# Designs tried in a protein design run: peptides against a protein of PDB entry 6EJA. Part 72

Target 1, 276 residues: chain A of PDB entry 6EJA
Amino acid sequence: VEYMPANPVRIAFVLVVHGRASRQLQRMFKAIYHKDHFYYIHVDKRSNYLHRQVLQVSRQYSNVRVTPWRMATIWGGASLLSTYLQSMRDLLEMTDWPWDFFINLSAADYPIRTNDQLVAFLSRYRDMNFLKSHGRDNARFIRKQGLDRLFLECDAHMWRLGDRRIPEGIAVDGGSDWFLLNRRFVEYVTFSTDDLVTKMKQFYSYTLLPAESFFHTVLENSPHCDTMVDNNLRITNWNRKLGCKCQYKHIVDWCGCSPNDFKPQDFHRFQQTARP

## One batch from the design tools (peptide; made by RFdiffusion4, then SolubleMPNN)

Design b2_p15_2_s2 (from b2_p15_2, 7 letters changed)
Fold by OpenDDE base, seed 3:
Structure b2_p15_2_s2 (fold): chain B 276 residues (1-276), chain A 15 residues (1-15)
Amino acid sequence: as target 1 above (276 residues)
Amino acid sequence: DDDGADALDGMGDIP
């Protein structure tokens, strides 16, 4: 018997999309769309055709909006975090959208649960935040992520400027850049003026792949640290052999690995995979 | 030495 919550949570899905993958976006949107949730879509500044298509879709649904601002984002760019943070602020200012959870999505990573299961689960754990940690040696993680390196995003490139130190007294963590955050924590990240949030926003503005560790680090060092769950409820189409070829060297002064986008034939796996 | 290290891009669950 599926648990039907008396007060089901409503989810704000934030989609950051780029390129010409309109068909993929349409498939993803159809797969995740529900009338009780909210969808906020950012289209890369350079993706004008995609933007027009997304605008057309948004006009058909009252619970779908497109960001009025657009950033030019690159793989690994610090601007991706800025995109999420601005989206969070926008969503908090939308008084007509009473969302309870923030979830970011792309075509490369999907929730593994049905809508009903996801809503039931999040309704039960509405005070928790779901971020998946790397689960390995933290020093190795720092090195591999380049967290001890200073990067500058400029002219569609991530420039490595030199070495830097991790701030003292901060427990750095990270892993997946896919997260499920409750509204309370999003409010904290967005509006807090405490030293932690302020310093971390500054630190991560010069960070490669900032979304993979910013929210983890802020959460774990915040008064909300007890709300962390080491699970993001995602299934990732991960193939390191294909994804780890320094394919982003032209964009970033670093080599990186990237998960693959899901193909239609991969969707059947979502129904078969259940998490405890 | 670490300049040749690959940054991670996503640490989500793998099927």
Scores: peptide ipSAE 0.010, ipTM 0.579, DockQ to the pose 0.087
Fold by OpenDDE base, seed 5:
Structure b2_p15_2_s2 (fold): chain B 276 residues (1-276), chain A 15 residues (1-15)
Amino acid sequence: as target 1 above (276 residues)
Amino acid sequence: DDDGADALDGMGDIP
């Protein structure tokens, strides 16, 4: 008997899309679409064709909207965090969309649960935030992520300007840039004027791959620290041999990995992978 | 689980 919660959570899905991934987007959209959820789609400023396609979809569904603003984002760019933060603000200002959870999605990452399972799970854990940590040595994480380095996003490049110190008293954490955040925490991140949020927003505006660490770090150092769950309920198609070759050195003054897009043959993993 | 330990995109400085 599938547990149906008495008050099911409603999810705001934020999709950040770029390029010519129209088919992938359509497949993903069909897979995740539900009338009770909300879909907020950001299309890269450079992807005009995709933007037109997404606009057509948004006109067909009342619970699908496209960001009126568009950013040009690069891999590892600080602007990606800005995209999420602005999307969060927009979603909080949409009084006609009573969402309970914020979930970001891309073509390279899918929820591992069915809609019913996901809703049931999140309805049970409404007060929790789901962020997957790196699970490694923190010092190593800092070094690998370049968190002790100052970066500037300019002219479609992440320029390394020099070294920096992590603010005192801050426990830095991170891992996956795919997360499930409850509305309360999103409100905190968006509207809090405390020193933590203010300092971290400033700090991460000059950070490489900020989405992999910002929300983790803010959450763990915030009054909401007890709400963290080390799980993002996602399947990511990782292949380090293919994705970890410093392929972005032309875009960023750092080395990084990238996930692979899902292929039709990869979809069988949705049924085989279970996470607690 | 590939998603846990493999969720890091940072590799370090350019060699």
Scores: peptide ipSAE 0.035, ipTM 0.683, DockQ to the pose 0.597
Fold by OpenDDE base, seed 1:
Structure b2_p15_2_s2 (fold): chain B 276 residues (1-276), chain A 15 residues (1-15)
Amino acid sequence: as target 1 above (276 residues)
Amino acid sequence: DDDGADALDGMGDIP
């Protein structure tokens, strides 16, 4: 008998979607939908067909909303972080949605556990934040991510402008851009005016793949540093052979990998995933 | 192999 928490956490799922993958989105939505959670969906500014489809879904469910603003996002773009930060602000301003955790999802990522397991787990650890670190040499991470490089997002391109230094006194960390953040930390990131948050927002506005390290870095250098758990409780369908070919060199002045969409044959991985 | 450890998109500079 799975433990039923007395006060189960409610989750705000933030979906950032683009392209024409309506069927994939529908499958994912069906898999993660629950009446007790909230779903906030951003559709890329260029994906008008998908936007219309998502709007139709949002009209059918009271706990599904679509961002009234839309950004044109590119792979690795700093604008992705802006999208998350703005969505966090929006969600905090939605007083009728009492969410406890923020979870971002894409069509390439699924929670490892069933809804009941996830809720039970997060209800037990409601004061924790779940971010998966790279677990390797940090200097190598900085180099591979280009954190010591200055980028500018302009005209649907990430331009490399030059070299930069990591801010002194900041312990940089990162890894997965998929995270589970509690409301308290989201409030801190959104409304804090301390030097850490202010400087990091500025720093990461010129950063490639900012979501992979922004929240890690802010959390670890913040008064909330003791709440970090090195796990994101999800599976990403990585196939480096297929996804790591510098395929985005025309969009960004850097090389990177992209995850693959889950196929039906890949779902067996959910059964094989070890407990966090 | 912890799939989480592979969740790094950065590959480095363009060759």
Scores: peptide ipSAE 0.035, ipTM 0.676, DockQ to the pose 0.554
Fold by OpenDDE base, seed 4:
Structure b2_p15_2_s2 (fold): chain B 276 residues (1-276), chain A 15 residues (1-15)
Amino acid sequence: as target 1 above (276 residues)
Amino acid sequence: DDDGADALDGMGDIP
């Protein structure tokens, strides 16, 4: 009997979707949908067909909403962070959605845990933030991520403009762009006017793959630093051999890796590997 | 050996 917490957390799932993967989205949505959670879906500005489909879905469920704004996001683009930040603001302004956790999802991401397990876990650790760090040399991370490089997103491209310095006194960290953030931290990120948040928002507006580092860096340097858990509770199917190619050179002046899409057949394997 | 799936998308500079 899975211990149901007395006050189960409610999750705001933010889905950032693009392309023609309507079927994949539907599958994912079905897999993650629960009446007690909230789903806020951003559809890429260029994905009109998908947008129409998502709108149709949102009309069927009271706890599903679509962003009224749409960004044209590119791989590695700073706009992805903007998407998350704006979605966070929107979600905080939705007083009728009492969510406790923010979880971002992509069409390629599948939660490892059952809803009950996830809720139970997060309910136990409701004051924590779950961000997975790279676990490597920080200097190497900075270099690989191009954090010491200035990028400008323009015309659906991430232009490398030059070198930049990491802000002094800031411990830069990062890793997975998949995170589980509690409402309190989201509020801090959204509404804080302190130097940290302000500077980091500016810094990361010119950053490649900002979502992989922004929240980590802000959290670790914030008054909320003690709430960090180096785990995102996700299995990312990283086949580096397949995913780590400079496949995005046409989009960004940098080389990056992409996670492999989970095949339906992979879903059965992941349910079994959820070790407690 | 918990192969912590290194979630780093960055590979480095274009050669």
Scores: peptide ipSAE 0.028, ipTM 0.657, DockQ to the pose 0.494

Design b2_p15_2_s3 (from b2_p15_2, 6 letters changed)
Fold by OpenDDE base, seed 2:
Structure b2_p15_2_s3 (fold): chain B 276 residues (1-276), chain A 15 residues (1-15)
Amino acid sequence: as target 1 above (276 residues)
Amino acid sequence: MDDYADALDDMGEIP
């Protein structure tokens, strides 16, 4: 018996998509779509065909929008964080979309709960933020992620420029770049002019895989730190054999890992009970 | 996240 909250939370799903995987996107969209939520989709600037397909979808649903701006993103690029931050701003400015939570999605990682379960859970914990930490030594994390290295995204490449120091007084954390953030924290990240947010935005603009650490770090060092929950309610299709081959060395001056896309049959874990 | 932590082992400077 699923608890039906009196005031169910509404979710803004942000999808950052690229390539030609229109069918995959369609499958995912069908699996996650619900009339009570909102979907904001960014399509890579270079993915024109996909953009056309997504636009077609957005015209069919009032709660689906496509970003009017498009970035050329690369794996591990700082531009991904910029994409999220800009999308957050956009979503906060959409007064006709009263969302309570921000959730990013891709085909490689999605919530493992049904819509009803997710909504019930988030409605109970609407004041919390859900980010999954790496669960190991932070020094190791910093080293492995290259957080102590300065990167510049330029010409579709992440250039390693040199070494850098972590800002003093900042406790760095990170892990999964899949998160569930409440509106209040998103507002803080978007509009705060405090030293923390300002410095971290600057710091992470030169960071490899910034989304894996930015929100964790900002949250844990912010006045909202007590809202941190070490759980992102996600399942990630990790396969080190396939995803950890230093395969991105042509794009970034670092060895990284990527999760694999889920198969269509995996989407049952987040299938909506109510479809349009 | 155990899987993520394990994945970190394969990250780092390019050999």
Scores: peptide ipSAE 0.227, ipTM 0.826, DockQ to the pose 0.652; fails the geometry check
Fold by OpenDDE base, seed 5:
Order: structure tokens, then C-alpha cells, then sequence
Structure b2_p15_2_s3 (fold): chain B 276 residues (1-276), chain A 15 residues (1-15)
């Protein structure tokens, strides 16, 4: 019998979806849906069919909402971070949704735990934030991610404009852009006017793949730094042969990698299974 | 297996 916490955490799941993956989204949604959680879905501005489908779903469930605003995002674009930040603000302003954790999901990254296990775990560690670091040399990470380069998102392209310096006194970190953040930290990121948050928001507005580093960096340099856990409780379908072919060079002035989407049949396999 | 760390090897400037 799994331990049921007396005050179970409630999760705000944020889904950023695009394209024609309606069936895949539906399957994922069914797999993660629970009446005690909240679901906030952003549909890419260009994905009108998907948006209509998601709106229909949202009308059927009181704990499912769709962003009234929609952004056009590109792979690696700074706008993805803007999407998350705006979603965080929206969720904090929803006083009727008492969520405790912010969790983003995609079809390429799925929680390795069942809902009950996840809730039990997060309820025990409700004051912690779960971010997975790259696990390599930081200088290498900076170089490979292009954090020392200035990028501008314009005309559906990430333009490399030149070199830049990492701000002094800031310990830059990053890794997976799939994270589990507690409400307190989300509040800090959203409403703090301190130099750290202000400078990092500015810095990462010109950053490639900003979601892979922004929250890590802000957390580690913040008063909340002791709350970091180097684990995002995810299993990711990585395949370097398929995902690391510099396939996005037409969109971004950089070579990057992307994980593969899970197949529908994979969802049940990854529950309660840790990736080696 | 840290797949992200491995993937990082293939990232960088466009050749």
C-alpha cells in the first residue's frame, strides 16, 4: 500500500503543444489526467486545428484550461521561455487553482512514476525543486549550448549576433528543460524584482534553448539555492543518431539535439521504470 | 545513462 500523504500536493501540468499531434496529445493527457491536478495547455499560434481540439477538451474538464494567448515558437527559440514564464504568471493569478508544483510535459519526456508515486514523493519534498543538470564540465556546457553567444529570435529564426559574456558572479548551470518547480520558487521567478531575476530574464531573452538553463541558473544563484535536487524524475527518449544531426540549422544558427517522441505503447512501459 | 550529457557532445557551432 503506497503511503498516501495527509495533504497531497496538487500539480499544475503545463503542456506546450504544436503541430498535428492531436492523437498523441490525447493519449498523453489521458495518461496523466487526474481530477486533483490542473492542466494548462498552450497551443502554438500556427496550430489552429490542434487548438480547436484542445479547446473542446478543456470544455469537458473544469481543471483544464487553454492559454488565451498563443505564441509562435521555434525550436531553440527564446519565446519558449517566455511561454513558460507567462504560463507561470497566469497560473499564479488563478486563485481558484491551488497548485503546489509546476510541471511541464511533452511527448518526448514522461514522468517515470505513477501519479500516486509522484504525488507521494512531491508531498514529502514539497519544498524542493527538481532540475536535472548536464552532469559535465560547466565550461563545456556553456560552449556547447552557446551561452556565451548572443541570439535574437526574429522571423522564425534564431540569429547568432555575436559573442557575449556570462554575467560576473553568476554560476551558470543547465540541462534538461523538463522540470518540477514548487510554487514558492515559481512565485520568486515571476514576481521578484531583485537583480538576479531581472538580469537573468534579460540575459535569457537572447539565449538559445533558454529553458534548459534559465531555471537552473536562477535557482542556484537565488536565496532558494538549497532547494535544488539534481533530478527531474523523467525518462527521455534520447536517440543521438536521430536527434543530433544538426537538423535545426535552418531554424537556428547553431547545431543542437532533440529527443524523440515516445510511441503510444511506450507510456505504460516507462511507468515505474527508471532509465539506465 | 545520462543521455543529455552524451547529446551535448553533438551540439555546437555549425561547421
Amino acid sequence: as target 1 above (276 residues)
Amino acid sequence: MDDYADALDDMGEIP
Scores: peptide ipSAE 0.230, ipTM 0.823, DockQ to the pose 0.736; fails the geometry check
Fold by OpenDDE base, seed 3:
Structure b2_p15_2_s3 (fold): chain B 276 residues (1-276), chain A 15 residues (1-15)
Amino acid sequence: as target 1 above (276 residues)
Amino acid sequence: MDDYADALDDMGEIP
């Protein structure tokens, strides 16, 4: 008997999409669409064709909106975090969309679990946040992620400017850039003016692959630290051509591209696909 | 992840 929650959670899906993969996006969208959820779609500034397609979709559904602003995002760019943060703010300001969870997706993602399974799971754990940690040596993680390096996003490139120190007193963590965040934590990240959030926003504005670490680090060092679950949606990379693999070790199975699943050779491909 | 950071390191630091 599938657990039917008495008060099912409603999900804000934030889709960050680029390139010309309109067919893939359409398939993914159809697979995840439900009338009780909300869909907020950011299309890369350079992806005009895709933007037109997404606008057409958004006109057909009242619970689908497209960001009025568009960023030129690059793989590993700090702008990706900015995209998420701005999307979070927008979603919180949409008073007509009473969402309970924030979930990020790409066009390459595909759900493995049914909507009912996802909703049942999140409804049971509605006060929790789901972020998968790297599960390795943290010092090695910092080095490999370049967290001890200063980066500047400019001209669609991440420039390494030099070395930096991790802020004192901060336990840095990270792993998957796929996360399920409850509204309460999103509110905290968006509106808090405490030293943690302020410093981390600044720190990660010069960080490579910031989405893989920002939310983990903020959560673990915040008053909400007890809400962390070291798990996320199982993401299967639907784009086999890009070498994406499905992660099946998570409680909730979803297919998508995780940076952790990409080989270095694949990174160049992602940058190329972001080109119009 | 790891390899991209390394690749960026190989590009050198911008003075």
Scores: peptide ipSAE 0.015, ipTM 0.518, DockQ to the pose 0.097
Fold by OpenDDE base, seed 1:
Structure b2_p15_2_s3 (fold): chain B 276 residues (1-276), chain A 15 residues (1-15)
Amino acid sequence: as target 1 above (276 residues)
Amino acid sequence: MDDYADALDDMGEIP
């Protein structure tokens, strides 16, 4: 009998979707939907058909909303971080949605645990933040991610402008761009005016794949650093053969990898990896 | 195991 927590956490799921992924979105939505959680969906500015479909879904469920603003995002673009930050602000301003955790999702990502398991786990560790680090040499990570390079998002392209220095006194970290953040930390990131948050927002506005490092770096250098758990409780379908062919060189002045969307046939992998 | 660490091997400057 899974111990039902007396005060179960409620989750704000933020979905950033684009293209023609309507079927994938529907599958994901059905898999993660629960009446006690909240779903905030951003649809890329260019994906009008998908936007109409998502709007229809949002009208059917009181706990599903669509961002009134829409950004044109590109793979690796700095605008993705802006999307998350704005979504966080919006969610904090929604007084009728008492969420405890922020979880971002894409079509390539599924929670490892059942809803009940996830809620039970997060309810036990409600004061923690879950960010998965790269787990290797940090200098290598910085180099491979191009964190010591200055990028500018312009005309649907990430332009590499030159070299830059990482701010002194900052311990840079990163890894998966999938995170589980508690409301308290989201409030800090959203409303803090301290030098750390201010400088990092500026720094990461010129960063490639900013979501893979921003929250890690801010958390680890913040007064909330002791709340970090090196786990994002997710399975990402990484297929290097398919996802790591420098396929985005036309969009970004860097070679990167992208996770693959889960197929129904991959569902069996979820059951096997659910064991910690 | 998050295969992210392995994915980093294929990231970097455009050759």
Scores: peptide ipSAE 0.195, ipTM 0.810, DockQ to the pose 0.765; fails the geometry check

Design b2_p15_2_s4 (from b2_p15_2, 7 letters changed)
Fold by OpenDDE base, seed 2:
Structure b2_p15_2_s4 (fold): chain B 276 residues (1-276), chain A 15 residues (1-15)
Amino acid sequence: as target 1 above (276 residues)
Amino acid sequence: ADDYADALDGMGDIP
């Protein structure tokens, strides 16, 4: 049931984009832009043309900003988590942007709900965090994700260095690297100095596709564990035949899958009803 | 969920 909330949540959308996503970015931005939300865009360090374009957009909208820092990120790279963590810190330090939720987006993943539906939903559940779990055997997940392997991001490559152990006492979970996190949890992740956050930041700095597991794991082992909802309210353009052929061997010493960017012909999928 | 789970099955060690 849709309702008009008395105090509607405001969303900080974080976009991590690279040079190949210019057209997709424009489409996505147009689709998700709203005056009441905030948009923080990181452009890959190597994507100078895109960066210039995004800067132009940011100058036109007061609620759109571009990260002053830029990282060179690779598929599966640990640096992607660093990008999110730094963006979270930045957003928390922006006192003029009173956001309530952090949502990351890519051209390969769209929110299922309209803005009004999303805002209504999140306003009703403003104390919750939305992360989609893998829904499989956890041991299998660990193996397939390579969480029991040590990776080092160096020279635009994820080097597999050897085996490692999952930290004792930690219940590892993960799934989608697209999530909706409330401000309170983001504050915890950003500023907590407890053993959990400290250890997990260290652990995941050597992890393949860290964003698919870091926030899940931290949340589920934290004092905020009861706030987890196993849903990210998204449609991801997964095509196993296209995205799961170990295409990243040249970048990562591991085989993985990637979603495909949405195209105009995929628009029909956005109209599908989502689970409440 | 099913699509994502299926996609994750494609991940693994390099032979």
Scores: peptide ipSAE 0.021, ipTM 0.638, DockQ to the pose 0.752
Fold by OpenDDE base, seed 5:
Structure b2_p15_2_s4 (fold): chain B 276 residues (1-276), chain A 15 residues (1-15)
Amino acid sequence: as target 1 above (276 residues)
Amino acid sequence: ADDYADALDGMGDIP
C-alpha cells in the first residue's frame, strides 16, 4: 500500500518540445498525465505542426496549457533559460493553478518514480529543491562548461565573444539541466530583486547551456541554500559515445554532449531504475 | 537511490 499523503503536492510539468516528435511527446504525456497536476507546454517557434497538435491536446484537458509565446531555441542557447524563466513567471501568475513543484521534462528524460511515488516523495520533502550536481572538480566544471567565457546567442548561433570572470563571492555549481524546484524557490527566482538573482540573470543571459548551472548557482548562494538536494530523480538516456562529440560546432562555438531520446525499446529501463 | 549518470554536457573549447 503506497503511502498517500494528507496534502499531496501538485506538480507543474513544463515541457519544452520541438521538431516532429509528436509520437514521443504523446507517449510521454500519457505516461505523466494526471488530473491533479498541471502541464505547461512550450513549442519551439519553428515547430508549427507540433504546435497545432499540442494545441489540440490542450483543448481537451483543462490542466494543460500552451505558452502563448514561442521562442526559437538552439542547443546550448541562453534562450532555453529564458524559456524556463518566462514559464515560471507565467505559472506563478496562474492563480487558478495551485502547483507546488516545477518539473521540466523532455523526450530524453523521465522521472524514475511512478506518479504516486513521486507525489509521496515530494510531499514529504516539499521544502526541498532537487538539483543534481556534476560531482567533479569545480574548476574543471567551469572550464568544461565555458562559464568563464562570454557567449552571445544571435542568428541561431552561440557566438563566443571572449573571456569573462565569475562574479566574486559566487559559488558556482551545476550539472543536470533537469530539476525539481519547489514553488517558494521559483517565486524567489522570479520575483526577487536582490543582487544575486539580478546579477545571475544577467550573467547567465550570456552563458552556454545556462540551465545546467543557473538554478544550482542561484540556489546555493541564496537564503534558500539549505534546501538543496543533490538528486533530480531522473533517468536520462545517455550515450556518451554517440552524444559527446563536437557535433554542435555549427551551432555553438563550443563542444558539448547531448542525451538521446528514449525509444520504445528503452522503456524497460524505467522498471529497473525506478528505485526510492 | 541509484547513482545518476553524469549529466554534464560541457566538453570544452573548440580548438
Scores: peptide ipSAE 0.019, ipTM 0.595, DockQ to the pose 0.434
Fold by OpenDDE base, seed 4:
Order: structure tokens, then C-alpha cells, then sequence
Structure b2_p15_2_s4 (fold): chain B 276 residues (1-276), chain A 15 residues (1-15)
């Protein structure tokens, strides 16, 4: 028997989608959809067909909305963080959507729990934030992520401009760009005017793959630092053989790994993956 | 040598 919380958390799922993977998106959406949650979908500015498809879906469900603004994001682009930050602001301004957690998803990343399990778990730990760290040497992480490098997103490219210093007094961390953040922390990130948030927003506006590190770093250096859980409660279809190539070199002045989208054949892994 | 970003997660291929 699954635990049924008295005050179940409601989740704002933010989906950042692009391309023509409408079927995959539909499959994922069906897999994660629940009437008690909220779905805020950003479609890449260049993905007009997908946008039309998503709009159609949003009209069918009252708890599904599409961002009225659309960004042309690139892999590793700083604009992805902007997308999340703006989505967070939007969601906080949606007074008719009383969400408790922010969860970002893509076709490459699925929650490892059923809805009931996820809700039960998050309801129990509603004051926590779930960010998966890289689990390796931090200095190596910084180097490999290029956090000590200055990048500029321009002309659909991440240009490496030169070296930069990590802000003094900041403990940089990162890992997965898939996270579960409670509303309180999202509010902090969105509205805080403290030096940490201000500086980090500036810093990460010139950062490659900013979503993999921004929230980690902000959280760990914030008054909310004790709320961090080193787990993102999800399964990522990680295949280094396929994903660790310089496939994005044409987009960014860097090489990196990326996960792969889930295929129907991959869904069996949900049952095999250990749950926290 | 080119630096290599060891991203754990990402958006995947951008069309």
C-alpha cells in the first residue's frame, strides 16, 4: 500500500522541448500527466511544428500551458537557464496554479517513481531540494564543464571568449541539469536580491551548460543550503558511447556528453533502477 | 587540445 499524504504536493513540470519529436513528447506527456499537477511547456522558437502540436495539447488540458515567449536555445547555451528562470517566474505569478515543486523534464529524463510514489516522497520531503551532483573531483568538474571559461551565446553559438575566475567565496557545484526544486527555493532564486543570486545570475549568463551548475551552486551557498539532497529522483538514458562525442562542436566551442532520448524499449529500465 | 565538457545531462541534439 502506497503512502497517501494528507497534503499531497503538486508539481509544476517544466518541459523544454524542441525539434519534431512530437510522438516522443506525447508519449512522455502521457506518462507523466496527472490532473493534480501542472505542466508548463517551452517550445524552442525554431520548432514551429512542435509548437503547434503542443498548443493543441494545451487546449485540451486546463493544467497544461505553453510559454507565450519562446527562446531559441542551443545545446549548452546560457539561454537555457534563462528559460528555466523565466519559467519559474511565470509559474510563481500563476496564482491559480498552487504548485509545490518545480521539476524539469525532457524525453531523456523520466522520474524514477510512479506519480503516487513521487508525490508521496516529495510530500514527505517538501522542504528539500533535489539536485544531483557530479560525484567526482570538483576541480575536475569545473575544468571539464568550462566553468572557469567565459562563454557568450551569440548567433546560435556559444563562443568561448577566454578565461575567468570563479567568484570568490563561492563553492561551485553541479551535475545533472535535471532537478526537483521546492517552491520556496524557486521563490528565492526568482526574487532574491542578495549578492549570491545576483552574482550567480550574472556569472551563469556567460556559462556553458548553466543549468547543470547554477541551481547547485546557488543552493549550496544560500541560506537554503541545508535543504540539498544529492539526488534528482529520475532516470536518465545515459549512453556515453553515443552521447560523449563532439557532436555539438558546431554549436559550442566545447565538447560534451549528452543523454539520449528514451525509446519505448528503454522503459523497462524504470523497474530495474534503484529508487532512493 | 580542445577542452571537453563532461556534461551529465543535456537537451540532446538540437535540430
Amino acid sequence: as target 1 above (276 residues)
Amino acid sequence: ADDYADALDGMGDIP
Scores: peptide ipSAE 0.022, ipTM 0.621, DockQ to the pose 0.116; fails the geometry check
Fold by OpenDDE base, seed 1:
Structure b2_p15_2_s4 (fold): chain B 276 residues (1-276), chain A 15 residues (1-15)
Amino acid sequence: as target 1 above (276 residues)
Amino acid sequence: ADDYADALDGMGDIP
């Protein structure tokens, strides 16, 4: 019998979706849906069909909402961070949704644990934040991520404008853009007016793939730094051969990798992945 | 983790 926590955490799942992945979204939604959690879905501004489908779902479930605002996001765009930050603000303002953790998801990403296991785990570690670091040379990470480069998102393109310096006194870190953040830290990121949060929001507004580094960097340089756990409890379908061909060169002045959608043949990985 | 690390290695400047 799995240990049932006396005060189980409730999760706000934030889904950022685009394109025609309605079937994949439905599958994922069915896999992660639970009556005790909350689901906040952002649909890309250009994905009207998907938006209509998601709206229909939201009308069927009281714990599913769709963002009233919609952004046109691009791969690697700084606007993705804006989407998360605005979603966080919205969720904090929803007083009728008492969530304890923020978890972002895409169609290419799944939690590695069952709902019961996830809830039990997070209930035990409710004061922690789960961010997966790159685990390698940080200098190399900075270079590969282009963190020392200035980018501008404009006209559905990430323009590389030149070089920049990392703010003095900031220890930059990053890795996965999939994270599990507790409400307290989300509140800090959303409402803090300290120099760290202010400067980092500004810095990352000109950053490529900002979600892979922003929360890591803010957390590690904040008074909440001791709450970091180097694990995001995710399985992402990475295939370098398929996903690392500079396929977004036409959109961003940088090369990167993207995860692949899960296929039925990929599900065996759920059984083989080590659980924390 | 290993898969993600490999993916990160594929990121970089445009040649």
Scores: peptide ipSAE 0.017, ipTM 0.620, DockQ to the pose 0.763

